# Peptides against a protein of PDB entry 6O8C, part 168

Target 1, 262 residues: chain A of PDB entry 6O8C
Amino acid sequence: VGLRYEKISLPKIHPRYDLDGDASMAKAVTGVVCYACRTASTLLLYQELMRKGVRWLVELVKDDYNETVHKKTEVVITLDFCIRNIEKTVKVYEKLMKVNLEAAELGEISDIHTKLLRLSSSQGTIESSLQDISSRLSPGGLLADTWAHQEGTHPRDRNVEKLQVLLNCITEIYYQFKKDKAERRLAYNEEQIHKFDKQKLYYHATKAMSHFSEECVRKYEAFKDKSEEWMRKMLHLRKQLLSLTNQCFDIEEEVSKYQDYT

## One batch from the design tools (peptide; made by RFdiffusion4, then SolubleMPNN)

Design b2_p24_7_s4 (from b2_p24_7, 12 letters changed)
Fold by OpenDDE base, seed 1:
Structure b2_p24_7_s4 (fold): chain B 262 residues (1-262), chain A 24 residues (1-24)
Amino acid sequence: as target 1 above (262 residues)
Amino acid sequence: EEEKRRERERLDKETEESLLEAQK
C-alpha cells in the first residue's frame, strides 16, 4: 500500500510584470515547494521504518528456519532409531520363521519396516526444500535484503535539506514580492530587480520540483514496489517453512504408532 | 507614458525569453 501523497505541480508563471500576480504566484510556489519538503520528509521516514521492518522480518524468518531445521533433525533421529529397532526385530522373526514359528507376525513387522523406510525417504525431500530456502535467504540469494540499502532515498542524500534551501530562497523572494505589491508601483531599478527575482524564483522552483520528482518520489516508488514484492516472497517462504514443519510433525506422529513394536 | 509602456513591454518580452530559456 505505502504512503499516499498528492501529486503537485507548479503554477503557471507568467512573464508579464504584475505585482499582484507575481505575489500570488510566489505564494503558490512557496506552498507547493513547502509541501514537497514535508512530503519528502514523510517519504524518507516511511522508507527508514520499512528498512527496520525488513531487517526484523529477515531475523524472524531465520529463526523460523532454524526451528524447522531443529525439528527435522529431531524427527530424523527418532525415525532412524525406530528403523534400527524394527530391523532387529525383523531379524529375530526371520530366525523364528526358519523353524516355522510366528509367520503372521513377521509379515506385519515387515510391513511396518517398509512404511518406515518410505517415511525416511520423505526426509530427503524436506532436507532439499530446507536447503533451497537457506540458499534464498543467504547473502546474494533471491531474498537478500541488499535492495533495502540501495533502493529509495536515504538520510545521507540530504534531499529534505536541499529542498529546504530552495524553499528558503523562494520564500525570501515571496516576502519581497509581498513588499513590492504593497508599494503598488516600483521605480525602474526596483522593477528590474523584481523581474530578475522572478526569474530566480522560477529557477529555484523548477529545481525543487525536479529534485522532488526525480530524487524523492521516483526513488520512493521504486523502493515501495521492491519492498512489496520482497515482502510477499518472504511471507510465502514463511508459509513454506510452516508446511515443512508440519510435515515433520506428521512423520513424527506416524512413527509414534510403531514405537510399541520396537 | 507611452514610452514607459513600450519599455515595459520590452522588459516583459525579455522576461518571457528568459523564462523560455529556463524551461529548456
Scores: peptide ipSAE 0.022, ipTM 0.621, DockQ to the pose 0.524
Fold by OpenDDE base, seed 2:
Structure b2_p24_7_s4 (fold): chain B 262 residues (1-262), chain A 24 residues (1-24)
Amino acid sequence: as target 1 above (262 residues)
Amino acid sequence: EEEKRRERERLDKETEESLLEAQK
């Protein structure tokens, strides 16, 4: 589950010159953009942590895969050895039957041989499944983590810093408007400066909000969605690996029952 | 003084128009 944040909007900016209203508006704008800066920072941090987690999980799953492959190989060797021994025994008994020895024992051994061959055929399915998993985990595969480097926001984008610059400009204007309010009346030149600064404040605020929405929030949401999808697939893959491992153990246990006949 | 008044009014109007356009 991704980080929760509140949707923010700029207050309405009235074009009318009003020292009290302008100071109040500037204060509100400062608050909104400040929140945007903090939120952008938090969203960035989350993504960076998630990227680390993704890399960690990939390595973990690769280790699980390798362990499963190792176990599968062990079982194949054991099974093949058992099959070869049973086949030798069958040949011996077939020769003995020609000399009127017990046919009942040959039947039992033949049944064991048939069961072992069935187990051997199941190994082919396990191998195919492992190959599929390997292909999915490979570079360029369906479960590659390349998306984690492409999607979302990155420190190199300097989004937080860009927003902070805009916030600083806005804050400066706010403090000036607070002073202007305290003066109650401005000289003509100061009044014109105030009006011009109000335009600047609006420009900075809109730029900040656009940047926040388009470059921070939107990209974060895309990253979040992609990460959730990828994570579900990875968890499913881990379950598949566990299933394959269990199948190997089951086969090993079954083979162990027949080792007394070899 | 009348010219200064007219200039003030012009600047105020331009400022208001600019802010209104930016909000659209």
Scores: peptide ipSAE 0.022, ipTM 0.609, DockQ to the pose 0.833; fails the geometry check
Fold by OpenDDE base, seed 4:
Structure b2_p24_7_s4 (fold): chain B 262 residues (1-262), chain A 24 residues (1-24)
Amino acid sequence: as target 1 above (262 residues)
Amino acid sequence: EEEKRRERERLDKETEESLLEAQK
């Protein structure tokens, strides 16, 4: 679940010259853009933390994979050894059978051999599954984390700083409008400056909101969606690895039962 | 009034410079 934030909108800016209204409007705009700055910072922090988490999870899953591969290798060695021993035993009993001895035992050993070969085939399936997982985790694979570096917002984008600059401009105009309000009436030249500043305020505010929406929020949402999807896939992969590990243990246990008969 | 105008012009210039710096 991503960070929750409130949707923000600029207050309506009236074209009419009104010192009280303009000061109030400027205050509201300042508040909105200030919120945008803080929100952008929070969204950035979230993404940076998620990127760290993604890297951490990748390493964790790689470790799980390596452990599974190690276990699989151990089982393969043990299984192959057991098969070789059973095959030797089969040969001995076949020779004895020519003398009409131990026919029942030969049948049992042959059945064990068949079972071991079946287990060996199953091990091949495990190997194929591990290879598939490896391919998915590899660079360029379906579970590659390249998206985490590309999607979303980054500190290098300086979105917070850009918004802060705009906020500073807006705040300055707001403070001027507070002064203008306190004067109750402006001279003609000051009135013209006020009107011009109001236009600047609108420009800065609009720019800030556009930047926030398009460069911060939109990119964040895209990052969030991709991260959630990727995370689900990674968790599923971990479950698959666990299943494969358990299969290896099951094979090992079964092989151990047959080793006692050889 | 003329001084206020000059000050505003200075602030406008500073704002522009600040925006340019933020774009770097």
Scores: peptide ipSAE 0.022, ipTM 0.614, DockQ to the pose 0.049; fails the geometry check
Fold by OpenDDE base, seed 3:
Structure b2_p24_7_s4 (fold): chain B 262 residues (1-262), chain A 24 residues (1-24)
Amino acid sequence: as target 1 above (262 residues)
Amino acid sequence: EEEKRRERERLDKETEESLLEAQK
């Protein structure tokens, strides 16, 4: 998903001296460069909004991470407590057996102990996964947002302003060409000035289009592509966090079944 | 009329040369 814009090109500039044609051409060029200015501004705005969105999303995911870590910690504490209590019970029953007392319950308690230890082992995997996620979110990690500051166009580049300056020059020439057209015929000196202005118009227009293409559009497309890739990865990471959270809840639920023995 | 035509052709040629130079 991104901003759609129309591909623009400069009109053909005819070499023939024609006051009517030159005025029309200048008008068309003005229109094209105007569109470029507006488009550049829109593309810049989009990128700035996306940068804000990226920062927001990073904070959101960090919060999700912290919540997951908190939940994991809670489960670990509960599980460890349960294990300790079961171990105490096992020791008591073992002592009873040494005194030749039949303890049929020992087998059941021992099985519970084994199950709890398995659950405890799974916590290590969850911890490792969380650490991996943390590393990815950390500065310099795979999901760092440094690209958002580096890629694309920025207000500091002054691209829109630069294009506007060129547009102003073009517009001035256009207005002069309108006046020239109204005169129907120019004196020799004015004719020469008109021809030179036509060259200037071409120069400014070409410069504007080049700047637009290379410094605005190209950089925007790079930013867009990078943002889409990054966004997909972030969303996937968020799903991973959710999965880990669910695993913690599952463990907690399982532990709760054995709390009656503690 | 013929003189006017020649003058127009001269002007067109001059403009063409000028634009070609500007494109460089």
Scores: peptide ipSAE 0.023, ipTM 0.595, DockQ to the pose 0.324; fails the geometry check

Design b2_p24_8_s1 (from b2_p24_8, 16 letters changed)
Fold by OpenDDE base, seed 3:
Structure b2_p24_8_s1 (fold): chain B 262 residues (1-262), chain A 24 residues (1-24)
Amino acid sequence: as target 1 above (262 residues)
Amino acid sequence: SAEKEYKEFEEKMKKEEEERRRKE
């Protein structure tokens, strides 16, 4: 489950000069941008953790694949050996049949041979499935993890730091507005400075919110969606590998029943 | 835009500050 965050918006900024109102507004803006900074940091952390998880899962699935391939190879060797031995036996019995009526025994061995050949044919389908899985896991394949390095936000983007700088500027103005409020009345020059700072605050706040929305939230959501899709596919792939492994075990078990004839 | 308004205000503030300095 992805991280939940609240939708945030800036308070309405009134153009009217009001020391009390401006201080209150500045406080609210500071709070909103502070939340954005914290949220951006949390979203970044989540993505970094997910990237680690993705790498781990890729390695796990590769290991599963290698184990399956190994098992398949073992079964193929065993099966081929058994087939060769049965074929030798069939040839011997065919020669004996020219001299004696051993038709019943030859029939049984021939049936076993046919069964083994059927098992051998199934190996081709397993091999093709493994090749498909390999292609999907390969670099550039459909299940490659390259997206994890491209999508989302990264520490190198310095989004949190950029937001923090803006927050610092806003906070400074807020503290000044608190002082201004305490003075109750400002001289003309100080009043003009206050008005100017109010515009700066608005500018910084708007920039922060835009950056948060476009560079943090949007990219995070894209990363999240892609990661969920990829994860589902990887889990399905693991199930496929398990199925193939089980098929190999089933074949091996069946072959073992005929080893007495080899 | 906020940026345009900010720049306009900045220019106004500079003018007012210059006038203040002349009166001192």
Scores: peptide ipSAE 0.033, ipTM 0.613, DockQ to the pose 0.148
Fold by OpenDDE base, seed 2:
Structure b2_p24_8_s1 (fold): chain B 262 residues (1-262), chain A 24 residues (1-24)
Amino acid sequence: as target 1 above (262 residues)
Amino acid sequence: SAEKEYKEFEEKMKKEEEERRRKE
């Protein structure tokens, strides 16, 4: 499903010099960017957990595949053995029929042989399906997990740290503006510093929001969408494997009915 | 861009400070 986050926006920054207004604005900006930092951290954590989950699921599906292949192999061996035995029996009865013996039994055995051959033909379909699944799971296949490493945000990007640096700068300016507000009136030089800091605040805030939106949120959403699509395909593949396994069991059960004739 | 605006503002502030110093 993914993580839910709130859409955030910066407050309006007025060009007017106003100690009270500037302090209030700075406080609001600090809050917004603080939220962005925390959200970015949470989004990163989610993606890292999902990557672990993806790797786990790949291994699980590979295990399922191997089990299915193993079962298929067992059934093929059993079926082939049964077919060979029936064919030998048919030859014996054909010889006996020439001397007018066991004609009715020959018909029954021939019917069994035909049924076994039909079962054998179904193994080709199972094999083809398994090959398809193997190709999809292989490196470079349609279900490869390379996207999980490429898409989204990563700890190495240091997005949270970058945002935290900007937050620290913004917070420092906010605290200064709080002090300026308490002074009620600034000297000319202090006023100019305040105006300059306000511009710095604007710069840091816009940079933080752009970084958060473009480098954190957008990439997260792309990762989430790809993960959901991939997950659906993987779950479907597991169901296919289960179906193939069940088909093998069905064939094995059918063959067991004819073992008394071999 | 925010960076461009910031630089423009910084230049204006420097000019204003220089003018102030000349008047003193």
Scores: peptide ipSAE 0.029, ipTM 0.591, DockQ to the pose 0.185
Fold by OpenDDE base, seed 4:
Structure b2_p24_8_s1 (fold): chain B 262 residues (1-262), chain A 24 residues (1-24)
Amino acid sequence: as target 1 above (262 residues)
Amino acid sequence: SAEKEYKEFEEKMKKEEEERRRKE
C-alpha cells in the first residue's frame, strides 16, 4: 500500500495590492510548499525503504532457488540410481524367466520400472521450470530489479533540498509581508518592493509546485506502480519455487518406496 | 511552465498598476 498524500494546490494569487490579503496568501503558500517539502521527504524515504526491501527479496528468492536446485539434483541422482538398479534386476529376471522362474515378480518389477521412468520424465518439466525461473531472475530478466534503481526519486536528486531553498525564500517574503501588514500603510518605495516581492513569491511558489509535481510525485507514482507489479510477480515466483520443491519431495518419497526392491 | 505562468502574472500586475495610475 503506497503512501497516501493529499493533492495540494497553490492558493489563488490576486494581482491586487492588499497588505492583509497578501500576508494571508503568503502564509498559505508557505504552508503548501512546506507540506510539499515534507511530502517529498516522506516519498523519498518510502522509496529508499522499498529499494532495500526489493534487494532483500531478490536475495531471498535466489536462496530459495538454489535450495530447490540442490534438492532437484539430489532427487535426480537418487532416481537415476534407482532406475539403474531396477534395470539390472529386470535383466536378471528376464534371464531367469528363460529358465522357468516366476513371471509375477518380473511383472511387478517391470511396473516399477515404468513408474520410475515416468518420474524421470517429470524431472524434465521441473528442470525446464527452474531454467525459466533462473532466466527471469538473471540480470536483464523479467524480474530484474534494475527498475528500482532507475525509477522514482533518489537522494542524489536533491529534490528536498531544492524545495527547501524555495521554501526559505518564500518564508522570508511571508515574514516581510507580515511586517508590512502590521504597518497598515507603506510608503511608495516600500509598496513597490512589496509588489516585487509578491511576484518573486509567485515565481518561487510555482517553481516549487512544478518541481514537486513533476520530479517528486510523478516519479514516485511511477515507482509505486512498478514496485507493485514487480512484487506480485516475485511473490508468484516464490510460490512457484515452493511448488517445485514440493514436487521434488514427492518424487523422492515415491522413489523411496521402490528402493527396498532394489 | 512555471516561467510562463510567472510572465503572465507579471503582465497582469503591470496592467493593474497601469489602470491604477490612470485612475489617480
Scores: peptide ipSAE 0.065, ipTM 0.637, DockQ to the pose 0.733
Fold by OpenDDE base, seed 5:
Structure b2_p24_8_s1 (fold): chain B 262 residues (1-262), chain A 24 residues (1-24)
Amino acid sequence: as target 1 above (262 residues)
Amino acid sequence: SAEKEYKEFEEKMKKEEEERRRKE
């Protein structure tokens, strides 16, 4: 689950000239846009941290992959060596059987040989799985982390700074409206200025909310969705690698039982 | 769009001002 935030909206702005109402409205707008600025900053920070985490996880999984490949290679070498030795032993016992010696032992050794060949066949499946994992982790693969750099918001977008500029403009108008309210009545010219500032306030507020919604929230949600999907796949991949590692250990253990015959 | 909404608001403000002037 990604970072949770509250959906925000601008208060209703009445076109009617009202010093008390306009001051209250301006205060509310200031609060909403202030929240947008803080939220945008938090969302950006979250994404940057997630990008670092993604890079870290990719390297971790690559290390896991390399370890699994190493273990698989070790087991293959051991298994092949064991198979070759058993085959030599089988040939010796076959010669002895011609002189009516060691017939019972030949049967046992032959059974071991058959079991080892089965284990060798399973190595092919492990190899195929590792190749699949490698392809997925490779550049351009299904688990590539290119999306983390492309999706979401970035510091270079300067979204927080842009919102802060708008917030500053809104805040200035709010403070003026507080003063206007304190005057209780404005002269005609001051009233016209107040009305004009109210229009500016609306413009800045709507611009801020539009920018916040379209350039911050929307992009964050897209990043979040992709990150969740990618993370799920990566965790599954790690489990798969662990399973393959365990299979290698199981094979190694089985081979060790027959080393006394080699 | 924000611009469209602003223009609509501006028109409402103008109408309000005209009504106020008529009452004075």
Scores: peptide ipSAE 0.071, ipTM 0.655, DockQ to the pose 0.859; fails the geometry check

Design b2_p24_8_s2 (from b2_p24_8, 12 letters changed)
Fold by OpenDDE base, seed 3:
Structure b2_p24_8_s2 (fold): chain B 262 residues (1-262), chain A 24 residues (1-24)
Amino acid sequence: as target 1 above (262 residues)
Amino acid sequence: KDEEEYEKFLKEMEEEERRREEER
């Protein structure tokens, strides 16, 4: 769920010289560009917070991975020890069969040996799955967080500061237009200055709106979409790690049933 | 697109100025 913002547009700027209309227009433009500055700042802050969250989640998933690897290693050691002991027992019973002892006990021990070898094969599948997860989390892997540094807007881009400079220029013209309105009538030279300032206001406003749309909003939406996709993949990976951990516990439980025969 | 709208605005301002000079 991303930040909601309203789509903004500049008011219509009339070419007619009108001190009352021009002051009202300049006020409206100031309001729109002020909203753009505040929105750009909020979108930037959200992205910076999300980048911190991404780094935190990467470390959490690495911890989950290390715990799963540790558990897998413990189970492998226990399973290998149990297999070696059962193999020794099988050899002893094979020697006893040469002396006409009961074949039924050897059959049971051989069946246990076969079951343990199947469990060992399952450990190989867990190992391959862990290697795949490790490759995906590695630098340059499919789940690397490099996109979080590349996508979106950053404080170093100075987008908010650039918009603020344009807002300051627009605000200055608005205050002048408010004074011009109070005079009710301007001399010819002052009228020409007012018309020139109206052109400047239009230029600054269009530049601000273009910069806001292309450099702030568009990049934010790209970052948001990428972050949502990446987050879903990371959560799925955590579920996979949990499944692998549970498989290790299941194998450990099965091995414990056969330890009494060793 | 923004540049075209700005140029259109400038032309409309020149036309409005000419009209006001003709009315004086």
Scores: peptide ipSAE 0.195, ipTM 0.769, DockQ to the pose 0.910; fails the geometry check
Fold by OpenDDE base, seed 5:
Structure b2_p24_8_s2 (fold): chain B 262 residues (1-262), chain A 24 residues (1-24)
Amino acid sequence: as target 1 above (262 residues)
Amino acid sequence: KDEEEYEKFLKEMEEEERRREEER
């Protein structure tokens, strides 16, 4: 899961003055930093898309939660109504038994009452589970999406733009080195400028690679890891909600069997 | 680490310059 990118490194920069070698090196450095810029842009885009996905999933799960709560509430009302009716029936039969009227059905009704009470007790567990889920989804909860805004890289960081500036500087030096190569031999002053530009090239390249690694790649990896962990938890939570919903349906079905006795 | 490598590179550049001046 996540974007795969190639690990990049700068080519070896030889300190020796060599117009052909320096032009070739500068070309290679330009290529590497260009790749870093493109990769940083891709990593940023991925994170932005993932943030949208996270927001979408949060809303989806909230909807699922609300539906489950609604279903649970419906079942509780139905179950309570059924229990009350059975309790009234039990009281009537108990009175009949006190006057020596045989009520063969009393045992069956009492068993139904016991079963309904067991079902009612299970609602407490469902309620507790829903409360736990609610707490996890709440602001500051374990499944809050605040991490998606904190982790990773953001457009406002302008990492791609910063890398592009460095790439422009590097590219300019590369084009100069290409010209220097074409001259075959430089005058003393031009040779000194070439050497200084080579130092600048190295500096810009190193700065670009450090920025890419520390501000783009590392933060992306942290975001990726956090997103994967969070996603697993959210999927598990959705499974829990589905299970709770199914339990509510099962209870409703069971209660429906006893409605003929009420 | 990168800064140290850069400083090392600068020193190597200076040494290479010195060698070329001595060969003249």
Scores: peptide ipSAE 0.201, ipTM 0.774, DockQ to the pose 0.887; fails the geometry check
Fold by OpenDDE base, seed 2:
Structure b2_p24_8_s2 (fold): chain B 262 residues (1-262), chain A 24 residues (1-24)
Amino acid sequence: as target 1 above (262 residues)
Amino acid sequence: KDEEEYEKFLKEMEEEERRREEER
C-alpha cells in the first residue's frame, strides 16, 4: 500500500505571442510544478518512514529468532535428559526380566523411549529450519534490507530543492506575465523580453517535469514494489518462526508427561 | 522526446514571429 498521487502534465504551450494566453499558461504551469514539489516531498517522507519501519521489523524478527533458538535449546536439554533417564530405566528392567519380573512395564517404557527418540529427530528438522532462517536474515541473504538503502529517493539527492529552484524561476516569469497582461501592449524591447521569458518558462517547466517523473516518481515506484515484496516475505518468515516456537512447546509438553516415569 | 518538442516549439515561435513581421 503506497501513497496515491495524480499524474500531472504540463498545459499546452502555444507558440503564438498572446499576453492573455501566456499569463494564463504561466499560471497553470506554476500550479503543476508546485504540485510536483509538494508531491516529491511527500514521496520522500514516505520512503524515509518506510526505511525506519524496515529497520525496526528486521530487529523485531531477529529478536523472534533468538527467542526461538533459546526455547529450542531448552527443549533439547530437557529431552536429552529424559531420554538418558529412560534408557537407564530400560536397562534396569531388562535385568529384572531375566529374573521373570515386570515384563509388561518394560514394554511401556520401551514405547516411551521410542516416542522420545522420534521427538528428538524432529528437533533436527527444527534446527535445519532455524539455520535456513538465519541464512536468509544474514548480510547478503534473501531478506537483507540493503535494497532499502539503495532503492528510491533520498534526502541527499536534493530533488525537492532542485524542483523548488525551478518553481521559483517559473513563478517569477508568471508574475512578469501578469504585469505584461495588465499593460495590454508591450514596446518592441519588452515584447522581445516576453518571448525570451516564455522560452525560459518552457525550458524550466520541461526540466521540472522530467526530473519529477524520472528522479522522483519512477524511483519511488521501484522502492514501493520492492518494499511490498520484502514485507510479504518477512511476514511469512515471522509466521514460520512462530510455528517453530509452537512445535518446541508441543515437544516440551509431551516430554513433561513422561517425566513421571524417570 | 522533450528536447524534440522544445525544438519544434522554438521553430514554431520563429515562424509565428516571421509571419507577424510580414503582416506589418
Scores: peptide ipSAE 0.196, ipTM 0.769, DockQ to the pose 0.857
Fold by OpenDDE base, seed 4:
Structure b2_p24_8_s2 (fold): chain B 262 residues (1-262), chain A 24 residues (1-24)
Amino acid sequence: as target 1 above (262 residues)
Amino acid sequence: KDEEEYEKFLKEMEEEERRREEER
């Protein structure tokens, strides 16, 4: 679940010269852009934490994979050993059968051998599944974490700093507008400066909001959506690994039943 | 869209200034 943030919009800016209204408007704009800065910072932090979490989860799944591969290898060794022993036993009984001894026991051992060979063939399917999982986790695979480094916002983008610069400009104008308001009436030249500063304020505010929406919020939402999708796929992958591990244990248990015949 | 709104705002500011000059 991603961070919730409030949708922000700029207050309505009236073109009319009004010292009281302009000071109030400038205060509101300052507040909105300040919120944008804080939100952008929070969204950035969240993404950085999520990237750490993604890396952690990748390592966890790799460990699960390696454990499954290890277990599979152990079972293969045990199974191969059991098969070899049964094959030796079959050869002994085949020799005894030439002397008309114990045909029923030979049949049972032969059936065991057939079952073990079937279990051995199932290891090929497990191996193929593990290879598929490995390919998905590999660089360039469907579950690669490269998206986490590409999507979203990054400290290197300097989005928070850019917004802060705009906020500083806006704040400066706001403080001037507070002074202008206190004067109650400005001289003609000061009035012209005030009007010009109001234009600058609008420009900076619009630029800040555009930057916030396009470079911070949109990219964050894209990152969030991708992270959620990727996480679901990774959890499913872990379930697949667990299933394969359980299959290995089942095979090991079945093989153990035949060890008494070796 | 934002640029268009800004340009519109600038024009409205100029019109408001002209109106205030005419009232003097």
Scores: peptide ipSAE 0.209, ipTM 0.781, DockQ to the pose 0.923

